# Peptides against a protein of PDB entry 4U39, part 43

Target 1, 302 residues: chain A of PDB entry 4U39
Amino acid sequence: SIKVIGVGGGGNNAVNRMIENEVQGVEYIAVNTDAQALNLSKAEVKMQIGAKLTRGLGAGANPEVGKKAAEESKEQIEEALKGADMVFVTAGMGGGTGTGAAPVIAQIAKDLGALTVGVVTRPFTFEGRKRQLQAAGGISAMKEAVDTLIVIPNDRILEIVDKNTPMLEAFREADNVLRQGVQGISDLIATPGLINLDFADVKTIMSNKGSALMGIGIATGENRAAEAAKKAISSPLLEAAIDGAQGVLMNITGGTNLSLYEVQEAADIVASASDQDVNMIFGSVINENLKDEIVVTVIATG

## One batch from the design tools (peptide; aimed at target 1 Q264 G283)

Design b2_p20_7_s2 (made by RFdiffusion4, then SolubleMPNN; from b2_p20_7, 9 letters changed)
Fold by OpenDDE base, seed 5:
Structure b2_p20_7_s2 (fold): chain B 302 residues (1-302), chain A 20 residues (1-20)
Amino acid sequence: as target 1 above (302 residues)
Amino acid sequence: MIKVLLVGTKEEVLEALRAL
């Protein structure tokens, strides 16, 4: 089974966005120290952590409280994660609960033998230096606790949105990028296709790889496949080029009009931007909610 | 509805696509 755990406010917002976008084949778990915020989760499983420590009043933006809250609730987390083959841990780094609890939850998942993938955000620079420093510590702890860590630099989202984008929409876009990172992988595994991926192949690409880079490209029109692929490999979300990556996960998602030629063209562009000996997992997904859009997600590991 | 059509290596996916 695949489990997605949203940790703290940002992680729970991302999980809500995944549920709203009908990300299938995964079990959703919302984790928080704030009982009121947790009640607003759309997840089936809701877990309040650190009930003795925090009394449901949250972590007060302190990562050490988030950490201790997860440690207090270790047995409950273990029970909720039991039997997962794969665990996504999603969080907005820089807060109290997400920053402190996400590494602990990730370690619990890994110790249970699940393939553990972190999908987390760095805070925007405008959220202030304290959040940025707390996020750096949480990301460092996540890197040690996961098999693969995708870090989304929120400031790079500001390069792909209009300069007049309201602050609230910038956070919604961060939640959407977290969704795309989880969905881009989960769709490859959780949804049966004509060719089913061996979970062993996913483990080969993602197990103990450390930091991964994610690129996303979206396009419409006649050259949409090539444009989406080119946008994905040159995405502002990529902190480096994918040419040195040992492993690549590629997802191409289109509407019912997605052609075999478009799939091949996009795959060839991403493969040509990668190492010749790259272990590439490729998935082609039909989303009936997509009209003329193609979405290419590239995750580079190693 | 989301439907995964093909998942595998590039070569496997492209081979399967050519067979359709």
Scores: peptide ipSAE 0.287, ipTM 0.814, DockQ to the pose 0.414
OpenDDE base, seeds 1, 2, 3, 4: peptide ipSAE 0.114, 0.030, 0.026, 0.024; ipTM 0.749, 0.610, 0.632, 0.641

Design b2_p20_7_s3 (made by RFdiffusion4, then SolubleMPNN; from b2_p20_7, 10 letters changed)
Fold by OpenDDE base, seed 1:
Structure b2_p20_7_s3 (fold): chain B 302 residues (1-302), chain A 20 residues (1-20)
Amino acid sequence: as target 1 above (302 residues)
Amino acid sequence: MIKVLLVGTKEEVLAALRAM
């Protein structure tokens, strides 16, 4: 089974966005120290952590409170994660609960023998130096606790959106990028394909790989597949080229008019931009909501 | 749903894509 755990406010917003976009084949768990914020989750499973420590009032933007809250609730987290083959831990880094609890939850998932994937954001520079420093500590702790850690640099989202984009839309785009990272991988595993991925193949590419980079490309029109693939491999979200990556996960998602030719063209571009010794997993998905859009997601590991 | 999953090296993936 695949489980997605949203940890703290940002992680729970991302989980809500995943549920709203009908991401299939995953179980959603919302984790928070704030009981009021947790009640707003759309997840089927809602877990309040650190009830004795915080009394449901949240972590006060302190990662040590988030950490201790997850430690207090360890047995409940273990029970909720039991029997998962794969666990996604999603959080906005820089906050109290997400930053402190996500590494603890990830370690619990890993200790249970699940393939543990972190999908987290770095805060925007405008959220201030304290958030950035807290996020750096949380990301460092996540690296030790996961098999693969996808870190989304929120400041790079500002390079792909209009300069006049409201702050609220920039946060929504960060939640959407978190969704795309989880969905890009989960759709490869959970959705039936023409060639079945063995979960062992995903495990080979993602186990103990440390930090991963994610690129996203979206395009429309006659060359939309090629354009989306080129945008994905040159995405501002990629802090480095995918050249030299030991593993590549590619998802191409299109509407009902997505052709096999478009899928092949996009996959050829991404494979051609990858290292010669790369282990590549590629999949395509039909999403009726995309109409004429193609979305290419590339995750580079190693 | 057209779901093609290709697993392999760059050369294997490119060869499979070109054979389709």
Scores: peptide ipSAE 0.212, ipTM 0.790, DockQ to the pose 0.737
OpenDDE base, seeds 2, 3, 4, 5: peptide ipSAE 0.034, 0.029, 0.024, 0.021; ipTM 0.682, 0.641, 0.607, 0.561

Design b2_p20_7_s4 (made by RFdiffusion4, then SolubleMPNN; from b2_p20_7, 9 letters changed)
Fold by OpenDDE base, seed 2:
Structure b2_p20_7_s4 (fold): chain B 302 residues (1-302), chain A 20 residues (1-20)
Amino acid sequence: as target 1 above (302 residues)
Amino acid sequence: MIKVLLVGTKQEVLAKLRSL
């Protein structure tokens, strides 16, 4: 089974966005120290952590409180994650709960033998230096606790969106990028296809790979596949080129009109930008909601 | 629904894609 665990406010917003976009074949778990915020989750499983420590009042933006809250609730987290083959841990780093609890939850998932993937955001620079420093500590702890860690630098989202984009929309886009990172992988595993993915192949590409890079490209029109692929490999979300990656996961998602030619064209572009000896998982997904859009997601590991 | 799934080395994936 695949489990997606949203940790703290940012992680739970991302999980809500995944549920709203009908991401299939995954179980959703919402974790928070704030009981009121947790009640707003759309997840089927809701877990309050650190109930004794925090009394449901949240972590006060302190990562050490978030860490201790997860440690207090270790047995509950273990029971909720038990039997998962794969666990996605999603969080907004820089806060109390997400920064502190996400590494603890990830380690619990890994210790249970699940393939553990972190999908986390760095805070925007405008959220201040304190959040950036807290996020750096949490990201360092996540790297040790996961098999693969996708880090989304929120400041790079500001390069993709219009300069006049309201702050609230920039946060929504961060939640959407978290969704795309989870969905881009989970769809390859959980969605029935013409060819089933061996979960062993996913483990080979994602197990003990440390930090991963994610690129996303979206396009419409006649050259939409090539344009989406070019945008994905040159995405501002990629802190480095996908050249040098030992593994690449590629998802091409389109509407019912997605042609085999478009799939080949997009895959050839991404493969051409990748190393000669790269291990590649490539999948194409039909999403009836995309109409004329193609979405290319590239995850580079190693 | 996954329409196509290819796993392998870059060369294997490209070879499979060209055969589709």
Scores: peptide ipSAE 0.094, ipTM 0.725, DockQ to the pose 0.896
OpenDDE base, seeds 1, 3, 4, 5: peptide ipSAE 0.067, 0.048, 0.030, 0.032; ipTM 0.705, 0.691, 0.669, 0.667

Design b2_p20_8 (made by RFdiffusion4)
Pose (drawn by RFdiffusion4):
Structure b2_p20_8 (pose): chain A 294 residues (1-190, 197-206, 209-302), chain P 20 residues (1-20)
Amino acid sequence: SIKVIGVGGGGNNAVNRMIENEVQGVEYIAVNTDAQALNLSKAEVKMQIGAKLTRGLGAGANPEVGKKAAEESKEQIEEALKGADMVFVTAGMGGGTGTGAAPVIAQIAKDLGALTVGVVTRPFTFEGRKRQLQAAGGISAMKEAVDTLIVIPNDRILEIVDKNTPMLEAFREADNVLRQGVQGISDLIALDFADVKTIMKGSALMGIGIATGENRAAEAAKKAISSPLLEAAIDGAQGVLMNITGGTNLSLYEVQEAADIVASASDQDVNMIFGSVINENLKDEIVVTVIATG
Amino acid sequence: SLKIDLTDVGNGNWFAVVKS
């Protein structure tokens, strides 16, 4: 019983993307103060929060509103989250709802005893000062409210995509990366949560590599461990979760080869949750998701 | 070097928990 909660617009898209990618084994909850944007969520559960406060008009990039909105809907949320063994709280930081509400929601989930993993994006630098400041204040709050907070620096999306990909696609990739963050774990729980719990505090950074071809598992792992999303050296990690995903042509040669690359770059006595998952919708593509905690 | 011992969890998936 793992629930992925998209909070605000940032999470709304990630949840959509997860659903679009048919990520299995999770119950999705899209939570928004913005009734219009919420009605775009492909989530079966659409929770409008702050209905009294925002009247479906959203938080206006005011985290305080997203917070008061979440506090207003404190009871509706717990109801939705009860029974969750694990709650992914996925949101865009810098907003109102995502920045405000996610800590409220993730804290509720944490109090509910669920393994609360918040997976959020820090706004692109270009989103400006307000976005940066609010997320920082927000990411700070997400840390206090989750067991593990995987923070995806959107600015690093721009290093990854072609220098000329339009902004729209840059935001879109941030959504996918958020989805890639949650799927990277949720695919490994579809298992004693104390395992993953022992891996889940402090902040967490993740990396992703995608590759195709003859030497792809290594190409993917190398890209994953060196990825711009992954800002710090993995040898600094106390715990590392590794997810390898490929087509039905995923061989153990490829799997271990990528595991060896991720492992050698990690500390030797590192705790590690590793999985490889077959995605029939993949052909020659292989995706290594690496999440380091410490 | 860390060698990861994989457990078959079905559907061609493999899993490991490595502890210190």

Design b2_p20_8_s1 (made by RFdiffusion4, then SolubleMPNN; from b2_p20_8, 6 letters changed)
Fold by OpenDDE base, seed 3:
Structure b2_p20_8_s1 (fold): chain B 302 residues (1-302), chain A 20 residues (1-20)
Amino acid sequence: as target 1 above (302 residues)
Amino acid sequence: MKKIELEDVGNGNYFAVVKP
């Protein structure tokens, strides 16, 4: 089974976005120290952590409180994650709960033998230096606790959205990029497509790889596959070129009109931009909500 | 160079296999 665990406010918002976008084949778990915020989760499983420590009042933007809250609730987290083959741990780094609890939860998932993938955001620079420093500590702890850690640099989202995008919409886009990172992997396993991957292939690419980067490309029109692939490999979300990656996981998602030729064309572009010795895997997904769009998601590992 | 080979599993579905 695949489980997605949203940790803290940002993680819970991402999980809500996943549920709203009908991401299939995954179980959703919302984790928070704030009981009121947790009640707003759309997840089927809601877990308050650190009830004794926090009394449901949240972590006060302190990662150490988030960490201790997850440690207090370890047995409950273990029970909720038990039997998962794969666990996505999603969080907005820089806060209290997400930053502190996500590494603990990830370690619990890994210790249970699940393929553990972190999908986390770095805060926007405008959220302030304290959040950036807290996020850096949380990201470091996540790297040790996961098989693969996808880090989304929120400041790079500002390069892909309109310059006039309101701050609230920039946060919504960060939640959407978290969704895309989880969905881009989960759909390859859980959603039948033109090209299916097995869990063993995904596990081979993602096991013990440490940091990963994600690129996303969306295009329409006659050359949509090639354009989407080119956008993915040149995505502002990629803090480095994919040519240094040891592994590449590629998702090519399209509507019912997605052709095998388009899939191959997109895959060839990504392969050509990658190292010759890269372990590349790719899958395709049919999403009926994508009319004329192709979405290419590239995850570069290693 | 690990090549992804697409195996036709029938019904218009392919399986991507990482061959060593």
Scores: peptide ipSAE 0.107, ipTM 0.662, DockQ to the pose 0.321
OpenDDE base, seeds 1, 2, 4, 5: peptide ipSAE 0.011, 0.091, 0.020, 0.024; ipTM 0.307, 0.653, 0.484, 0.551

Design b2_p20_8_s2 (made by RFdiffusion4, then SolubleMPNN; from b2_p20_8, 7 letters changed)
Fold by OpenDDE base, seed 1:
Structure b2_p20_8_s2 (fold): chain B 302 residues (1-302), chain A 20 residues (1-20)
Amino acid sequence: as target 1 above (302 residues)
Amino acid sequence: MKKIELKDIGNGNYFAVVKP
């Protein structure tokens, strides 16, 4: 089974966005220290952590409170994650609950023998230096606790969106990129498509790889597959080129008109931009909501 | 050209692995 655990406010917003976009084949768990915020989750499983420590009032933007809250609730987290083959831990780094609790939850998942993937955001620079420093500590702790850590640099979202984009929309786009990171992997396993991956192949690419980078490309029209692939490998979300990656996981998602030729064309472009010795796996997914769009997601590991 | 090998897994579904 695949479980997605959203940790704190940002993680829960991402989980809500996943549910709203009908990401299938996964169980959703919302974790928070704030009981009121947790009630707004769309997840079927809702877990308040640190009830004794916080009294449901949240972590007060303190990662140490988030950490202790997860430690207090360890047995409950273990029970919720038990029997998962794969666990996605999603959070916005820089806050209290997400930053502190996500590494603890990730370690619990890993100790249970699940393939543990972190999908987290760095805060925007405008959120201030304190959040950036807290995020750096949380990311470091996540890297030790997961098999693969996808880090989304929120500042790079500002390169994709219009300069006039309201701050609230930039946060929604961060939630959407978190969704794309989880869905880009989960769909390869859970959603049958033209090209399927087994869980063993995904596990080979993602096990004990540490940091990963994600690129996303979207295109329409006659050359949509090639354009989407080119956009993915040149994505602003990639802090580095995919050149030098030891592993590449690629998802090619399209509508019902997605052809095997388009899938191959996109895969050839990504393979050509990758090292000769890269272990590349790719899958294709049909999403009826995309109509004429192709979405290429590339995850570079190692 | 890196050879993408498409492995037929049945039901019109393929598995593609680029092995070094």
Scores: peptide ipSAE 0.066, ipTM 0.664, DockQ to the pose 0.464
OpenDDE base, seeds 2, 3, 4, 5: peptide ipSAE 0.029, 0.060, 0.027, 0.049; ipTM 0.570, 0.639, 0.567, 0.625

Design b2_p20_8_s3 (made by RFdiffusion4, then SolubleMPNN; from b2_p20_8, 6 letters changed)
Fold by OpenDDE base, seed 4:
Structure b2_p20_8_s3 (fold): chain B 302 residues (1-302), chain A 20 residues (1-20)
Amino acid sequence: as target 1 above (302 residues)
Amino acid sequence: MKKIELKDVGNGNYFAVVKP
């Protein structure tokens, strides 16, 4: 089974976005120290952590409180994660709960023998230096606790949105990018497509790889596959070129009109941009909601 | 230039082989 755990405010917003976009084949778990915020989760499984420590009032933007809250609730987290083959831990780094609890939850998942993937954001520069420093500590702790850590730099999201984009929309886009990171992997396993991957293939590419980068490309029209692939490999979310990656996981998602030729064309572009010795796997997914759009997601590991 | 070849593995499933 695949489980997605949203940790703290940002992680739970991402989980809500996943549920709203009908991401299939995954179980959703919402984790928070704030009981009121947790009540707004759309997840079936809702877990308040650190009830004794925080009394449901949240972590006060302190990662040490988030950490201790997860440690207090370790047994409950273990029970919720039991029997998962794969666990996604999603969080906005820089806060209290997400930054502190996500590494603890990830370690619990890994200790249970699940393939553990972190999908986390760095805070925007405008959120201030304190959040950036807290995020750096949380990301460092996540690297030790996961098999693969996808880090989304929120400042790079500002490069793909209009400069006049309201702050609320920039956060919604961060939630959407977190969704795309989880869905881009989970769909390869859980959603039937033209090319399906088994869990063993994904496990081979993602086990003990440490940091990963994600690129996303979306296109329509006659050359949509090639355009989407080119956008993915040149994505602002890629802090480095994919040619240095030891592993590449690619998802080509399209509507019911997605052709095998388009899948091959997109995959050839990504392969040509990758190192000669790269371990590349790719799958294709049919999503009826995309109609004429193709979405290419590239995850570069190593 | 790496070439991706799709192998039919039956049942409408394809396996992608990256060839050098």
Scores: peptide ipSAE 0.029, ipTM 0.554, DockQ to the pose 0.305
OpenDDE base, seeds 1, 2, 3, 5: peptide ipSAE 0.010, 0.028, 0.020, 0.017; ipTM 0.411, 0.557, 0.456, 0.489

Design b2_p20_8_s4 (made by RFdiffusion4, then SolubleMPNN; from b2_p20_8, 8 letters changed)
Fold by OpenDDE base, seed 3:
Structure b2_p20_8_s4 (fold): chain B 302 residues (1-302), chain A 20 residues (1-20)
Amino acid sequence: as target 1 above (302 residues)
Amino acid sequence: MKKIEFKDIGNGNYFAVVKP
């Protein structure tokens, strides 16, 4: 089974976005120290952590409170994650709960023997230096606790969206990018497509790889596959070129009109941009909600 | 040129691997 655990406000917003986009084949768990915020989760499983420590009032933007809250609730987290083959831990780094609790939750998932993938955001620069420093510490702790950590630099989202995009929409886009990171992997396993990956192959690419980068490309029209692939490998979300990656996981998602030729064309572009010795796997997914769009998601590991 | 290899994994599903 695949479990997605959203940790803190940003993680819970991402989980809500995943549920709203009907991401299939995954179980959703919302975790928070703030009981009021947790009540707004759409997840089937809602877990308040650190009830004794925080009294449901949240972590006060303190990662140490988030950490201790997860430690207090270790047994409940273990129970919720039990039997998962794969666990996605999603959080907005820089806050209290997400930054502190996500590494603890990830370690619990890993200790249970799940393939543990972190999908986290770095805060926007406008959220201030304190959040950036807290995020850096949380990301470091996540790297030790996961098999693969996908880090989404929120400032790079501002390169994809209009410069006039309201702050609230920039946060919604960050939640959407977190969704795309989880869905881009989960769909390869859980959603039937033209080319499916088995869990063992995903595990080979993602096990003990440390940090990963994600690129996303979306295109329409006659050359949509090639354009989407080119956009993915040149994505602002890729803080480094894909040619330095030891492993590449690629998802090619399209509508019912997605052809095997388009899948091959997109895969050839990503393969050509990658190192010669790269271990690259790719799958294709049919999403009926995609009309004429192709979405290419690239996860570069190593 | 990297080669894409498609492996039949059963049930009409294919696995694609890019090999060096």
Scores: peptide ipSAE 0.219, ipTM 0.773, DockQ to the pose 0.379
OpenDDE base, seeds 1, 2, 4, 5: peptide ipSAE 0.157, 0.028, 0.007, 0.034; ipTM 0.716, 0.575, 0.340, 0.534

## One batch from the design tools (peptide; aimed at target 1 L258 I281 V285)

Design b2_p21_1 (made by RFdiffusion4)
Pose (drawn by RFdiffusion4):
Structure b2_p21_1 (pose): chain A 294 residues (1-190, 197-206, 209-302), chain P 21 residues (1-21)
Amino acid sequence: SIKVIGVGGGGNNAVNRMIENEVQGVEYIAVNTDAQALNLSKAEVKMQIGAKLTRGLGAGANPEVGKKAAEESKEQIEEALKGADMVFVTAGMGGGTGTGAAPVIAQIAKDLGALTVGVVTRPFTFEGRKRQLQAAGGISAMKEAVDTLIVIPNDRILEIVDKNTPMLEAFREADNVLRQGVQGISDLIALDFADVKTIMKGSALMGIGIATGENRAAEAAKKAISSPLLEAAIDGAQGVLMNITGGTNLSLYEVQEAADIVASASDQDVNMIFGSVINENLKDEIVVTVIATG
Amino acid sequence: SGKLVNIDTLGSEPTITRTEK
């Protein structure tokens, strides 16, 4: 019983993307103050929060509103979250709802005893001062409210994509990366949560590599451990979760080769949760998701 | 000492193995 909660617009897209990618084994909850944007969620559960406060008009990039909105819907949320063994709280930080509401929601989930993993994007630098400041204040709050907070620095999306990909695609990739963050774990729980719990505090950074071809598992792992999303050296990690995903042509040779690359770059006595998952919709593509905690 | 929680899905059924280092 793992629930992925998209909070605000940032999470709304990530949840959509997850659903679009047919990420299995999770119950999705899209939570928004913005009734219009919420009605775009492909989530079966659409929770409008702050209906009294925002009248479906959203938080206006005011985290305080997203917060008061979440606090207003404190009871509606717990009801939706009860029974969750694990709650992914996925949101875009810098907004109102995502920045405000996610900590409220993730804290509720944490109090509910669920393994609360918040997976959020820090706004692109270009989103400006308000976005940066609010997320920083917001990311700070997400850390206090989750067991593990995987923070995806959107600015690093721009290092990854072609220098000329339009902004729309840059935001889109941030959504996918958020999805890639949650799927990178949720695919490994579809298992004693104390395992993953022992891996889940402090902040967390993740990396992704995608590769195709003859030497792809290594190419993917190398790209994953060195990825711009992954800002710090993995040898600094106390715990590392590794997810290898490929087509039905995923061989152990490929799997361990990538595991060896991720392992050698991690501390030797590191705790690790490693999985490889077959995605039939993949052909020659392979995706390594690496999440380091410490 | 470290611990590896290995999740293997290459087989017909997924398996979980745990190894102390």

Design b2_p21_1_s1 (made by RFdiffusion4, then SolubleMPNN; from b2_p21_1, 8 letters changed)
Fold by OpenDDE base, seed 1:
Structure b2_p21_1_s1 (fold): chain B 302 residues (1-302), chain A 21 residues (1-21)
Amino acid sequence: as target 1 above (302 residues)
Amino acid sequence: GGVLTTIDQLGEKPTITRTEL
């Protein structure tokens, strides 16, 4: 089974966005220290952590409170994660609950033998130095607790959105990028396409790889596959080129008109931008909601 | 077949529900 755990406010917002976008084949778990915020989760499974420590009042933007809250609730987290083959831990780094609890939850998942993937954001620079420093500590702790850690630099979202984009929409786009990171992997396993991957293929690419980078490309029109692939490998979300990656996981998602030729064309472009010795796997997914769009997601590991 | 474990801690008493999927 695949489980997605949203940890704290940003993680719960991402999980809500996944549910709203009908990401299939996954179980959703919302984790928070704030009981009121947790009530707003759309997840079927809701877990309040650190009830004794916080009394449901949240972590007060302190990662140590988030950590201790997850430690207090360890047995409950273990029970919620039991039997998962794969666990996604999603959080916005820089806050109290997400930053502190996500590494603890990830370690619990890993200790249970699940393929544990972190999908986390770095805060925007405008959120201030304190959040950046807390996020750096949380990311370091996540890296030790996961098999693969996808880090989304929120500042790079500002390069792909209009300059007049309201601050609230920039946060919604961060939630959407978290969704794309989870869905880009989970759909390869859970959603039938033209080319299906098994869990063993994904595990080979993601097991004990440490940090990963994600690129996304979206295009329409006659050359949509090639354009989407080119956008993915040149994505501002890629802090580095995919050149030098030891592993590449690629998702080609399209509507019912997605052709095998388009899948191959997109795969060839990503392969040509990767090292010759790269372990590249790719899958295709059919999403009827995309109509004429192709979405290419590239995850570079190693 | 997985087991869905639902934990509701928002009530007066924590409720753990296990559903076989």
Scores: peptide ipSAE 0.025, ipTM 0.346, DockQ to the pose 0.018
OpenDDE base, seeds 2, 3, 4, 5: peptide ipSAE 0.006, 0.023, 0.005, 0.020; ipTM 0.384, 0.384, 0.363, 0.375

Design b2_p21_1_s2 (made by RFdiffusion4, then SolubleMPNN; from b2_p21_1, 12 letters changed)
Fold by OpenDDE base, seed 4:
Structure b2_p21_1_s2 (fold): chain B 302 residues (1-302), chain A 21 residues (1-21)
Amino acid sequence: as target 1 above (302 residues)
Amino acid sequence: SGRLTIIDQLGEKTEYTVIEL
């Protein structure tokens, strides 16, 4: 089974976005120290952590409180994660609960033998130096606790949105990018496509790989596959070129009109941009909601 | 109609049927 755990406010917003976008084949778990925020989660499984420590009032933007809350609730987390083959831990780094609890939850998942993937954001620079420093500590702790850690730099989201985009919409886009990171992997396993991957294929690419980068490309029209692939490999979300990655996981998602030719064309572009010795796997997914769009998601590991 | 599972401090699972009105 695949489980997605949203940790703290940002993680739970991402999980809500996943549910709203009907990401299938996964179990959603909302984790928070704030009981009121947890009540607003759309997840089927809700878990309040650190109830004794926080009394449901949240972590007060302190990662040490988030950490201790997860440690207090270790047995609950173990029970929630029991029987998972794969666990996605999603959080916004820089806060209290997400930053402190996500590494603890990830370690518990890994200790249970699940393939553990972190999908986390760095805070925007405008959120201030304190959040950036807290995020750096949380990301470092996540890296040690996961098999693969996808880090999304929120400042790069500002490069892909209109300059007049309201701050609230920029945060919604961060939640959407977190969704795309989880869905881009989970759909390869859980959603039938033209080329299906199994869990063993994904495990081979993602097990003990450390940090990963994600690129996304979306296109329409006659050359949509090639354009989407080119956008993915040149995505502002990629802090480094795909050149030098030891592993590449690629998802080609399209509507019911997605052709094998388009899948191959997209895969060839990504392969040509990657090292010759790269371990590349790719899958295709059919999403009826995309109609004429193709979405290419690339995850570079190593 | 959604299913809600709450895991309490003891790891006990409670299942609720959420009826959207």
Scores: peptide ipSAE 0.166, ipTM 0.716, DockQ to the pose 0.015
OpenDDE base, seeds 1, 2, 3, 5: peptide ipSAE 0.124, 0.000, 0.147, 0.158; ipTM 0.687, 0.253, 0.706, 0.717

